# Designs tried in a protein design run: peptides against a protein of PDB entry 7BDX. Part 46

Target 1, 212 residues: chain A of PDB entry 7BDX
Amino acid sequence: EMGAAACTLLWGVSSSEEVVKAILGGDKALKFFSITGQTMESFVKSLDGDVQELDSDESQFVFALAGIVTNVAAIACGREFLVNSSRVLLDTILQLLGDLKPGQCTKLKVLMLMSLYNVSINLKGLKYISESPGFIPLLWWLLSDPDAEVCLHVLRLVQSVVLEPEVFSKSASEFRSSLPLQRILAMSKSRNPRLQTAAQELLEDLRTLEHN

## One batch from the design tools (peptide; aimed at target 1 A74, target 1 (a further copy) A76)

Design b2_p17_5_s2 (made by RFdiffusion4, then SolubleMPNN; from b2_p17_5, 7 letters changed)
Fold by OpenDDE base, seed 2:
Structure b2_p17_5_s2 (fold): chain B 212 residues (1-212), chain C 212 residues (1-212), chain A 17 residues (1-17)
Amino acid sequence: as target 1 above (212 residues)
Amino acid sequence: as target 1 above (212 residues)
Amino acid sequence: MIEENIKKTEEIGAEVR
C-alpha cells in the first residue's frame, strides 16, 4: 500500500521537467530504473492467466513505475538517459509487451507503449527500439489487441518508423510483407475518433511511401 | 527494494517547494500522509529490541517517509496542511519519539524531530505540539539520548517553546520543575560545536526568562 | 547530438486515478 502511494506521488510530480532532471541528476537513477524493469517483469510473470485486479496495490505500483518511465522519456534529457544508460529497461518493456496476451493488462500496455513512443522521438531511440529483435512482429501482435487505446499507441509507434526514412528502409521488406492491412483498414473505420484518425494518417503515409 | 528506491526519490525531489505544492495539490495527500504515519508506526513496532539494520530496505523506506514529512513541514503551505489536516501524523511522530529507546533508530529520531521543529515555526503548529499530552516529559526523555544530533534537535525544539511567551507561560511551571539543568549544562561543554552552541543559547534564553 | 523528429508529440503519462 505505502509503496503504491509513494510511487504514485513520484509519478505525478515526474510530469515536471525539473523533477525529471532532479531524478536523473542523482546517483540513484541507474539503480532505480534497473529495479523498475525487474519489478515490472516480476509483476507480469506473477499474473495468473488473463485475470488482472487493476485496482490492486501491486498493479497501481507497476502503473506508477511505467508512468514514471513515460514521463522521463517525455523529456529530452530523459530520453538520452534511457537510450544511453538504461537500455535494459527498454528491452524489458519490449519483452513484456510481447509476453502480455491481447486484452491483458491494457493500462500497463498503454503506458509502456507511450514510453516507447516518447523514446522514439529521438532518432537514436527510434533506431534502438526498431532494431530490437522481433520488433515488427511485436507491433502486429499488439495490433491484434481488442483495446482501441492499445491499438492507437501501436499505430503511433508504427508512424514513428514510417516517418523516418533511414529506419523504415532497413525494415521495409519485412514491414511490407507482414503489414496487417485489413486490420488497419478496419481501424480507419473505428468509432473511436482518435484510432480512426491515426489509422487514416498511417494509411496515407504508407501510400506516400509506395509512390516514392 | 523498489518501494525504498521510489520513496527515496520522492524524498529527494520534495526538497523543492514546487514539488511540495504538487504533492499537496492532489487529491491523494491526505491518504498518503495517513498511511505514512501508519507505516512508520508499524516499523517501530516491528523492531526487535535495540538492534536496527540501518541499511535495510525497510529502514530506508521509513527514513524517506520521515524525510518527506520534514520537507513538507519546511514549507509554509506544508506546515498549514500538516497542522490543519494531518494532525494524526503529528501525534504519531510524537508517540514514536516516546516509544523509541535512547540510541534506538537515531536517524529516524532526528528526522522526526526536524519535522516537529519545522511545524513549530508556525505558532499554530507550536501550540499544537506543545499542548500534546506528555510533551515536556518527552523532551527530557529524548535529551537522555546519547546521540548528540538527537539532543541538538531536542534543544532546538525546546528553544521554540522558550522563545514563544504565549506557549511557554502555559507550561512554565512544569518546565521549571522538571528541567534537566545538569544535562543541559553538560551539553554546553560538549565537544560537538553545534550542540555546545545550542545548549549555551538555551541557557541564556532561560536566564533571560528568569529575570523577566 | 541526438536528432529529434519535430513531427512527434511527447506523451505525458496520465496519472491513474
Scores: peptide ipSAE 0.039, ipTM 0.820, DockQ to the pose 0.082
OpenDDE base, seeds 1, 3, 4, 5: peptide ipSAE 0.025, 0.020, 0.089, 0.021; ipTM 0.822, 0.826, 0.838, 0.825; seeds 3, 4 fail the geometry check

Design b2_p17_5_s3 (made by RFdiffusion4, then SolubleMPNN; from b2_p17_5, 8 letters changed)
Fold by OpenDDE base, seed 4:
Structure b2_p17_5_s3 (fold): chain B 212 residues (1-212), chain C 212 residues (1-212), chain A 17 residues (1-17)
Amino acid sequence: as target 1 above (212 residues)
Amino acid sequence: as target 1 above (212 residues)
Amino acid sequence: MIEENIRRTQEIGAEMK
């Protein structure tokens, strides 16, 4: 309970750039983010049994951890830190996104996807994530989620790949061969306006690439 | 382990006034500080058995909690919050300082005493602490600690009382009757220059009060 | 987009107990 409360506060204050800098300026950051990955992984592995209550202390704790990572990745120095010094954490996030079933831990997925999206803002981060084994299949797996917000953030991550020619060229063949076009088209007709817009934008970006 | 790491980071960043404001601006602060007191109390109660290793995760966790309270109390709005909304935490700190034996949990005592000293900076905080049952006996109990830094912070807290006439007048009779003058005089001859100075200053302040 | 993510991250946090 105390750990969850502390992490929740840290999550809240980490929305400040100066706080992120302070977190990363210390020698404790590496250990924190190393244990973060392990803790998140342990939580997800514990889900194979009884559905843990969404509002449990454990869930809150893991949500806060994911939130902290997201806030760190929102800052340039935070992205640099994660990409250079916490690659195992990024690998863990990718793994967990694959291990979670559709509809399972929706809010955690959203936070993790937002963190990956934030990492993808700089080229080195995008390269690292996109070159991860199974990255493209993972994106399509996540698009099978019934939650519109999960799908929204997946589409945004796909856009990050598509909009960076240096990255897209390396995965273009696999991307084109496995693209769930009908699923994306269906999302472009969603009642959720954010999902609709994201799907439409991606379709436009893809059309632009096919003409080039 | 993860809880300790999170608390340690929160402790570090709480040195910033803006972070303290952010912590207190949320609706989660009350719960956090409520559980903080309980966690610290539980830790101290667990000490009656095997001497927990000083560098244990549990010790680090509690140190971080005490550090956070100290940093919060260092800020005006933080003092106001603690005095108005977290009195139980202040009561717990006073209780734990009494329950810990001389030489036991020295660093924790230092942090707790610093937090109380910070609270004592505003009149309402000083009044609340000084009017706590057993406050004066507690000060003398803590002065029996062999650790110079513990004694230093006790003397500073005593000075806070002595330098505020409105507070001192209410406890003057008990204070004068129980003052460990010989102990304070001995401290004024300490090889520790900070302790020496604090003891000397207190003696001077007391002399000034006797002449008025 | 980052600003939107920051906002949404905090909103999710606010929705939690």
Scores: peptide ipSAE 0.231, ipTM 0.861, DockQ to the pose 0.256
OpenDDE base, seeds 1, 2, 3, 5: peptide ipSAE 0.230, 0.220, 0.223, 0.226; ipTM 0.861, 0.860, 0.861, 0.861; seeds 2, 3 fail the geometry check

Design b2_p17_5_s4 (made by RFdiffusion4, then SolubleMPNN; from b2_p17_5, 8 letters changed)
Fold by OpenDDE base, seed 2:
Structure b2_p17_5_s4 (fold): chain B 212 residues (1-212), chain C 212 residues (1-212), chain A 17 residues (1-17)
Amino acid sequence: as target 1 above (212 residues)
Amino acid sequence: as target 1 above (212 residues)
Amino acid sequence: MIKENIRKTEEIGAEVR
């Protein structure tokens, strides 16, 4: 209980750039983020295949941790730190996104995807995550999620890859051969306006790449 | 482990007034500080009479919590919040200071005493803690601690009472009858210059009060 | 390098109650 409360407060205040800088300016940042990854992994492993999201202090604790990572990645120096010094955490997030089933821990998936998206704002971060083993299959696995918010954040991450020619060119063949076009087209007709817009924009970006 | 890391980071960033305001501006502050008091109490009860300070994640967690309270109390709005809305926490801190034996959990005592001192900067806070049952005996109990830093912070808290005539007048009889003058005189000869100075200043303040 | 002039906007994690 106390851990969840403390982490939740830390998450809230980490929305400030100054607070992120303070977190990273100390000698404790490396240890904190290493333990964060391990804690998130331990939580996911404890779910024993249950697809229902836990509404518990443990879940809240992990959400707060994922939120902290997201907020750190929202800041330029935070992205640099994660990509340079906390790659194990990024690898863990990618792995956990693969381990979670469709519909399982939706809120956690969203936060993890948001963190990866923020990392992808930096070319170095985008290169690192996109070169991760099984990255493209992972995107399609996540896009099979019934949750519109999960799918939205997957599409945004896909768009980050598509918008970077240097990154997209390396995986263009695999990307084109495995693209779930029918799924994306279905999302472009979603009643969720954010999902609809994201799918339409991605389809436009893909068409532009086919003609160039 | 993760809880201690998160709380330690929260403690570090809580040194900023803006962060304290952010913590208190949310709807979670009351719950957080209530759980904080309970957690600190649970820790002290778990010590089973051992006078040695634990160097553990659990100890670090409680230190961080006490540090957060101290930093909140260092800010005007934080003092107001504690005195108005978190009196149970103040009562808990006073109780725990009484429960701990001389030499037991020195670092925790120092942090708790610092928080009470910060609260005492506000007249309302000073009145509240000084009117607490057994407050004067508690001060002398704490002053019997062999640790110079504990004694220093006790003397500072005593001085806060002595410097406020409205507060001191209410307890002047008990204060004068129970004052461990020989102990304070011994501290005025301490090799610790901070302790020496604090004891000398208190003795001067007391002499001034005897002549007025 | 950070690309400023593209459809990449930082996301701040919304606090979960």
Scores: peptide ipSAE 0.039, ipTM 0.820, DockQ to the pose 0.095
OpenDDE base, seeds 1, 3, 4, 5: peptide ipSAE 0.023, 0.025, 0.022, 0.019; ipTM 0.825, 0.827, 0.825, 0.806; seed 5 fails the geometry check

Design b2_p17_6 (made by RFdiffusion4)
Pose (drawn by RFdiffusion4):
Structure b2_p17_6 (pose): chain A 212 residues (1-212), chain B 210 residues (1-210), chain P 17 residues (1-17)
Amino acid sequence: as target 1 above (212 residues)
Amino acid sequence: EMGAAACTLLWGVSSSEEVVKAILGGDKALKFFSITGQTMESFVKSLDGDVQELDSDESQFVFALAGIVTNVAAIACGREFLVNSSRVLLDTILQLLGDLKPGQCTKLKVLMLMSLYNVSINLKGLKYISESPGFIPLLWWLLSDPDAEVCLHVLRLVQSVVLEPEVFSKSASEFRSSLPLQRILAMSKSRNPRLQTAAQELLEDLRTLE
Amino acid sequence: SGLFSSPFGSSGLFSSP
């Protein structure tokens, strides 16, 4: 209970750039981010499906962990630190997104997809994520999630890699062969404006790159 | 005059999340949200055989109080704090909406309805408001108000209550059937565009979940 | 800067004098 309370407080204050700089400056953050991935992996493996039932100081603990990782990656030196020091944590995030079934731990998936988008803002972070093993199959599969907030953060991540045609050119062929054009087109007609324009903007960039 | 000027200044700065977080600790020593409800209750009681005066120092004081409550509930930890600590203030807001006759204190009713919408964004806040005494009769009473802006914010709150699970096993199935569907339909053909669109949106949501 | 999250959730409606 005490461990989760401290992680929740750290999640609250981690929204500040001054606090994020202080976390990376203290010589204990490396250990914190290594054991964070182990705790997130342990939490996901412990779930035999079901849902989560807002596990008392268990789910709030991993949500605080993913929330902190997201708020750290939201700061320039935070996403710099993560791609240099905590590349194993990025591997764990990408692995746990594929390991989590659709509809299972939706809040955890959005926090994790938000952090991958943030890390992709760093040039090396974009290279590391896009060159990870089944990255493209993971993207199209996360789009098969019924939750609209998960689909929105997948489209934002896809738009981020698509916005760097150099990195996008390495993952060619499968981007044309396997992309769920129909699902992205359906998302460009959603009554939710943020999801609708995210898919509309991604479609504009996808059609423009195939011709230009 | 001085009290209202300081409250208006606080209403201006309360649009910042940093300021809202700073306000939530101050409620301990000086019961800011406890005495806010008393001041709002005292103001409506003082309008015995009369309606609003406006441009007054007293009118802008309670507008600033309701505006601050709204701007606090607009921040996630603000609406979380209100539903945990300031449930009496939420009772007062819901009570004063029913106590205010139609056409009386229109601006105050809109600001109060905005704050309830914001608190409803919090899961416990939605339960607290929808399970409050006389809540459905209050929605009907507020929709009988001639002012379009008040009707718009009632429909926005009703839409917030209609969306999300609320157990969904006839707990929310009866809430939808008990609404003034005729008045919502009349407001769907309204000459006020903002009101017409809110009633249209709500009607779509009522039909979608039927 | 990037995206941020909180334990509590997102934002709501605002008002001004």

Design b2_p17_6_s1 (made by RFdiffusion4, then SolubleMPNN; from b2_p17_6, 7 letters changed)
Fold by OpenDDE base, seed 4:
Parts: structure tokens; C-alpha cells; sequence
Structure b2_p17_6_s1 (fold): chain B 212 residues (1-212), chain C 212 residues (1-212), chain A 17 residues (1-17)
């Protein structure tokens, strides 16, 4: 309980750029993000048995950790730190997104995808995650999720790849051959307005790339 | 380990007034400080058996909690919050300072005493803690500690009482009858310059009160 | 399609508890 409470407060204050800089300016940041990855991995591995209630202290703790990573990655220096010094955490997040089944741990998936999207704002971060083994298959696996927020944040991450020619050129062949076009077209007709918009924008970006 | 890491980061960033305001501006502050008191109490109760190594994860966690309380109390709105909404935590800190033996958990004692000193900057806070049952005997018990930093922060808390006529007048009879004058005189000759200064200042303040 | 003009980009998504 106390750990979850402390981590939730740290998550709340991590919305400030100055707080993110303070977290990273200390000698504890490396250790914190290393243990964060291990803790998130242990939580996801524990799901194979007991359906941990979404409201458990452990779930809240892991949500707070994922929220902190997201908010750190929202800031330029935070992205730089993660890409330079916490690559194992990024690898862990990518692995966990692959390990989770469709509909499983939706809130955690959303937070992890938001963190990867934020990392993708940095060209170096986008290069790192897009060059990860199985990245393109992972995006399509995640796009099979029934949750609109999961799909929304997948589409945002896909758009980050598509909007960066230097990155997209490396993945272009695999991307074109495996693109779940019918799924994205279905999302462009979603009743969820954010999902609908994200799918429409991605379809427009893809059309632009076919004409160039 | 992860809880201690998160709490240590929260402690570090709590040095900022803006972070303290953000902690208090959320709906989680009350719960956090309630659980903080319980966690500190559980730690102190666990010391009756295993000499918990000063460097254990649990010790570091509790030090971070006490550090957060100190840093919150360093800010005017933080003092107001503690005195208005977290009185049970203040009662817990006073109790734990009584339960700990001389030389036991020095670092925790120092942090708890620093938090009480910060609370004492607010007249309402000073009134609350000084009106606590056994407050004057507690100060003298704590002044028996062999640690110079413990004694220093006790002297600072005593000075806060002495410098506030409205508070001192209520305790004046008990204070004068129980004052460990020889101990304070010995501290005024300490090789620790901060302890020496604090003891000298307190002796000067006491002389001023005897002439008025 | 807008190219990233900075290697670090702008502010990303924030999330609160």
C-alpha cells in the first residue's frame, strides 16, 4: 500500500518538466528505471495465474510506474535519458506489449504505448524502438486489441514511423507487405472520434507515401 | 526495493515548493500521510527484534518518508496541511520519538525532529505539538541522546517554544522545574560547532526570559 | 508530411493518476 501511494504521488508530480529534470538530475534515476522494468515484467508474468484485480495495490503501483515513464518521456531530456541510459526499459516495454493478450491489462498497455509514442518524438528514440526485433509484427498484434484506446495509441506510434522518412524507408517493404489495411479502414469508421481521426490521418499519410 | 526507489525520488523532488504544492493539491495527500504514519510506526515496532541494518531497503524507505514529511513541513502550505489534516501523523512522530532509545535510529530521529521543527514555525503547529501530552518530558528524553544532530534538532525545537511567549507561558512552570540545565551547559561547550551555537543561543534566550 | 526539425522534438503526452 505505501509503495503504491508514494509511486502514485511521484506519478502525479512527474507531469511537471521541472520534476522530470529533478528526477533525472539525481544519482538514483538509473537504478529507478532499471527496477521499474523488472517490476513491470514481474507483474505481467504474475498474470498467467491469478487475475489480479485491476484495482489491486500492485496494479496501481505498476500503473504509476508506467505513468512516470510516460511523463518522463514527454520531455526532451527525459526521452534523451531513456534512449541513452535506459534502453533495457524500452526493450522490456516492447516485450511486455507482445506478452499481453488482446484485452489483457488495457490500462497498462495504454500507458506503455504512450511512453513509446513519447520516445518516438525523438528521432534517436524512434530509430531505437523501430529497429527492435519484431517491431512491425508487434504493432499489428497490438492493433488486434478490442480496446479503442489501445488501438489509438498503436496508430499514433505507427504514424510516428510513417511521418519519419529515414525510419520508414528501412521498414517500408515489411510495412507495405504486412499492413492490416482493412483493420485501419474499419477504425476510420469507429464511433470513437479520437480513434476515427487517428485512423483517417494514418490513411492520408499512407496515400501520400504511395504517390511519392 | 522498488517502493524505496520511488519514495527516495519523491523525497528528492519534495525539496521544491512547487512539488509540495502539487503533492498537496491532489486527492491522494491525506491517504499518503495517513499510511506514512502507519508505516513509520510499523518500522519502529519491528526494531524490538532484528536490528534492521541502517542500509536496508525498509530503513531507506522510512527515511524517505520522514524526509518527505520534513520537506512538506518546510513550506507554509505544507505546515498548514499537516496541522489541519494530518494531526495523527504529528501524534505518531511524537510517539515514535518517545519509543526510540538513545542512539537508536539516529537518522530517523533527526528527520522526525526536523519535521516537528518545521511544523513549529507555524504558531498553530507549535501550539498543537507543545500541547501534546508528555511534550516537555519528551524533549528532555531526546536531549539525552549521544548523537549531536539529535540534540541539535531538539534544541531547535526547544528554542521554538521559548521564542513564542504565548506557547512558553503555558509550559513555563513545567519547563523551569524540569530543565536539564547542566546538559544544555555541557552542549554549549561541545566540539560540534552547530550544537555549541544552538545551546548558547538557547541559554541566552532563557536568561532573557528570567529577566522579564 | 511534416519532418522532425529537431532530434528531440516537442512535448509529448502527459498522463495523471
Amino acid sequence: as target 1 above (212 residues)
Amino acid sequence: as target 1 above (212 residues)
Amino acid sequence: SGLRTSPYGGKGLTVSP
Scores: peptide ipSAE 0.253, ipTM 0.792, DockQ to the pose 0.194
OpenDDE base, seeds 1, 2, 3, 5: peptide ipSAE 0.075, 0.249, 0.251, 0.249; ipTM 0.783, 0.791, 0.791, 0.792

Design b2_p17_6_s2 (made by RFdiffusion4, then SolubleMPNN; from b2_p17_6, 7 letters changed)
Fold by OpenDDE base, seed 3:
Structure b2_p17_6_s2 (fold): chain B 212 residues (1-212), chain C 212 residues (1-212), chain A 17 residues (1-17)
Amino acid sequence: as target 1 above (212 residues)
Amino acid sequence: as target 1 above (212 residues)
Amino acid sequence: SGLRTSPFGGRGETVSP
């Protein structure tokens, strides 16, 4: 209980750039983000056995951790910190997104995907994430999720890759060969307007890249 | 580990007024401060059995909680919140200070005393604390501590009471009858310059009040 | 800084509890 409450408060205040700077300006940041990755990994590994109630203190704690990472990644200095000093956490987030089944831990997936999207605002972050082993298969695995919000955040990350020629060119062959076009086309017809728009925009971006 | 790390970060950022406002502006504040009191109480109750290593994650966690309370109480809106919405936490801090033996949990005592001192900056806070049952005996119990820093923070709280005529007048008879004058005189001769000064100032304030 | 140009601004999205 208390740990989840403290972490939730830290999450709430981490939306401020000044708070992110204060977190990162201390000697505690490295340890915190190291343990964050380990804690999230332990949580995901524990799911295969016990029906962790989505509303458990542990779940709330892990959601708060993922929220903190997202909010740190929203800030330029936070992205730089993560890419320079907390790569293991990024590797962990990528791994956890791969380990989770479609429909499993939807809220956590969304938060982790948002963190990766935020990291991808920096070219260095985008390069690091996109050059990770199995990144393209991971995107398609995540895009198979029945949840519209998971799919939305996947599409946004895909678009982040597609809109960066220096990154997209390296993976363009694999990307084109494995692209779940029918799935994206189905999303472009979704009743969720955000998902529909994101899928339409991505399809337009992809068409533009095929003509160039 | 992770809870202590998160709470320590929250403590670090809570030195900012804007962070305190952000904590208190959310719907989570009441629950957090409620559980804070319970957690500190549970920790103090656990000390009678196991040699909790002062460097344990649990100790660090409770120190961070007490630090957060102190930092919240440093701000006007934080004091108002504590006195209006978290009185049970103040009662808990007073109780815990009474339950602890001289020389026991020195660091926690200092943080709790600092929180009470900060609350005492508001007349409403000072009234609430000083009107608590056994408050005067508690001050003398705490002033018996061999630790100079505990004694310093007790003297500061005593001075906060003495310098408020509206509060001091209510307890003046009990205060004068039980005042450990010899102990305060001994502190006025301490090799710790901060303790020495605080004891001298309090003795001067007391003399001034006896002549009026 | 290595920031990307539009549509990627210097600030990402924040999420609240």
Scores: peptide ipSAE 0.364, ipTM 0.845, DockQ to the pose 0.178
OpenDDE base, seeds 1, 2, 4, 5: peptide ipSAE 0.364, 0.255, 0.249, 0.247; ipTM 0.844, 0.818, 0.816, 0.814

Design b2_p17_6_s3 (made by RFdiffusion4, then SolubleMPNN; from b2_p17_6, 8 letters changed)
Fold by OpenDDE base, seed 5:
Structure b2_p17_6_s3 (fold): chain B 212 residues (1-212), chain C 212 residues (1-212), chain A 17 residues (1-17)
Amino acid sequence: as target 1 above (212 residues)
Amino acid sequence: as target 1 above (212 residues)
Amino acid sequence: SGLRTSPYGGTGETVSP
């Protein structure tokens, strides 16, 4: 209980840029983000089958950790820190997103995807995550999720790849050959307005790339 | 490990007034400070005999909690919160300071005493803690500690009582009858300059009160 | 448009508990 409460408070205050700078300016940041990845991995490995996120201290604690990572990645110096000094955490996030089944741990997936999206704002961050082994297959795996919010954040991450010529050119052949176009077209007709918009924008970006 | 790391980061950032305001402005503060007292109490009760503070995750976690309480109490709105809404935590701190032997858990005692000193800056806070049963005997018990830093923070808390006529008048007879004058005189000769100064100042304040 | 003008990028999205 107390650990989850403390971590939740830290998550809440980490929405401030000055708090992120204070976290990263200390001597504890490296250790904290190393243990964060291990803790998230241990949680996901403890799930039996299709178990949902329990309303438990453990679940709340892991959500707070993922929220902190997301908020750190929202800041330029936080992205630099993650990409330079905490790559193992990014690798762990990518792995855990692959290990989770569709519909499993939806809230955690969303937070992890938001962290990767924030990392993708930095060209170095986008290069790092997109050059990860199995990144393109992972995007399509995640896009099979029944949850609209998961799919939304996947589409936003895909858009970050498509809009960066230096990154997209390296994977363009694989991307085009494996693109779940029918799934994206279905999402462009979603009743979820955020998902609908994101799918439509991505389809427009893809058309622009095919005509150039 | 992860809980201690998160709590340590929260402690570090709680040195900012804006972070304290953010903690207290949330819906989690009451719960957090309730559980904080319970956690500190459980830790102290787990100590066998004269056991020192172990370099453990549990010890580090409790130090971080005590540090957070201290930093909250450093701010006017934090003192108001503690005195109005978290009195049980103040009662717990007073109890734990009594339960610990001289030389036991020195760092924790210092942090707890610093929190009480910060609370004593507020007249309502000083009234609350000084009206606690056994407060004067507790001060003398703590002043028997061999650690100069413990004794320093006790003397500062005693000074807060002595300098406030409205508080001191209520306990003046008990205070004068039980005053460990020889111990304070010995501290005024300490090689620790901070302890020496604090003891000298308190002796001057006491002399001023005897002549008035 | 998600075009990057700096290798360090802009401000990302924050989340609250």
Scores: peptide ipSAE 0.143, ipTM 0.789, DockQ to the pose 0.195
OpenDDE base, seeds 1, 2, 3, 4: peptide ipSAE 0.039, 0.042, 0.036, 0.140; ipTM 0.784, 0.784, 0.783, 0.789

Design b2_p17_6_s4 (made by RFdiffusion4, then SolubleMPNN; from b2_p17_6, 7 letters changed)
Fold by OpenDDE base, seed 4:
Structure b2_p17_6_s4 (fold): chain B 212 residues (1-212), chain C 212 residues (1-212), chain A 17 residues (1-17)
Amino acid sequence: as target 1 above (212 residues)
Amino acid sequence: as target 1 above (212 residues)
Amino acid sequence: SGLRTSPYGGTGLLTSP
């Protein structure tokens, strides 16, 4: 309980750039993000047994951790820190996104995808995550999720790859050969306006790349 | 471990007024400070059995909680919140300061005394804590501590009472009859310059009150 | 297509509890 309450408050205040700088300016940052990855992994591994209630203290704690990672990654210096000093955490997030089944831990998946999207704003971060083993298959696995917010944040991450020629050129062959075009076309007709727009934009970006 | 790491970061960032305002501006503040008191009490009660290593994760967690309370109380709106909405936490801190033996949990005592001193900057806070049952005996009990920092922060809290005529007048009879003058005089000769100065100032303030 | 001109970019997505 108390850990979840403290972590939730830290998540709330981490929306400030000054707070992110303060978190990173201390000697505790490396340890914090290392243990964060381990804690998130332990939580996801625990789901194979007892269906932890989504509202449990443990769930709220892990949501707060993922929220903190997201908010740190929203800031330029936070992205730099994660990409330079906390790569194991990024690898853990990528692994956990592969381990979670469609519809499982939707809120956690959304937060992890938002953190990866924020990391992808940094070209060095985008290179790192896109060069991770199984990255393209992982995107398509995640795009099979029934949740519109999961799919939205997957499409945003895919768009980050497509909008960066240096990154896209390295994966272009695999990307084109495995692209779930029918799934993206279905999303472009979604009743969710955010998902619909993101799918339409990605389809436009893909058409632009085929004509070049 | 992870809870202590998160709470330590929250403690670090709570030095900012904007962070304190953000902590208090959320709907989580009341719950957080309620559970804080319970957690601190549980920790102090656990000391009667196994001597928790001062460097344990549990100890670091409770130090961070007490540090957060101190930093919140350093800000005017934080003092107002504690005095209006978290009185049970203040009562818990007063109780725990009585339960701890001389030399026991020095770092925690210092943080709790610093939080009470910060609360005492607010006249409403000073009234509340000084009207608490056993407050004057508690100050003298704490002044028996062998630690110079504990004694320093006790003297600062005593000075807050002495410098406020409206508060001092209510306790003046008990205060004068129980004052450990020889202990304060001994502190005015301490090798610790901060303790020496605080004891000298308090002796000067007491002399001024006897001549009026 | 929009190109990234900075290795660090701007502010990303923020979340709240």
Scores: peptide ipSAE 0.235, ipTM 0.787, DockQ to the pose 0.194
OpenDDE base, seeds 1, 2, 3, 5: peptide ipSAE 0.060, 0.029, 0.230, 0.232; ipTM 0.782, 0.783, 0.787, 0.788; seed 2 fails the geometry check

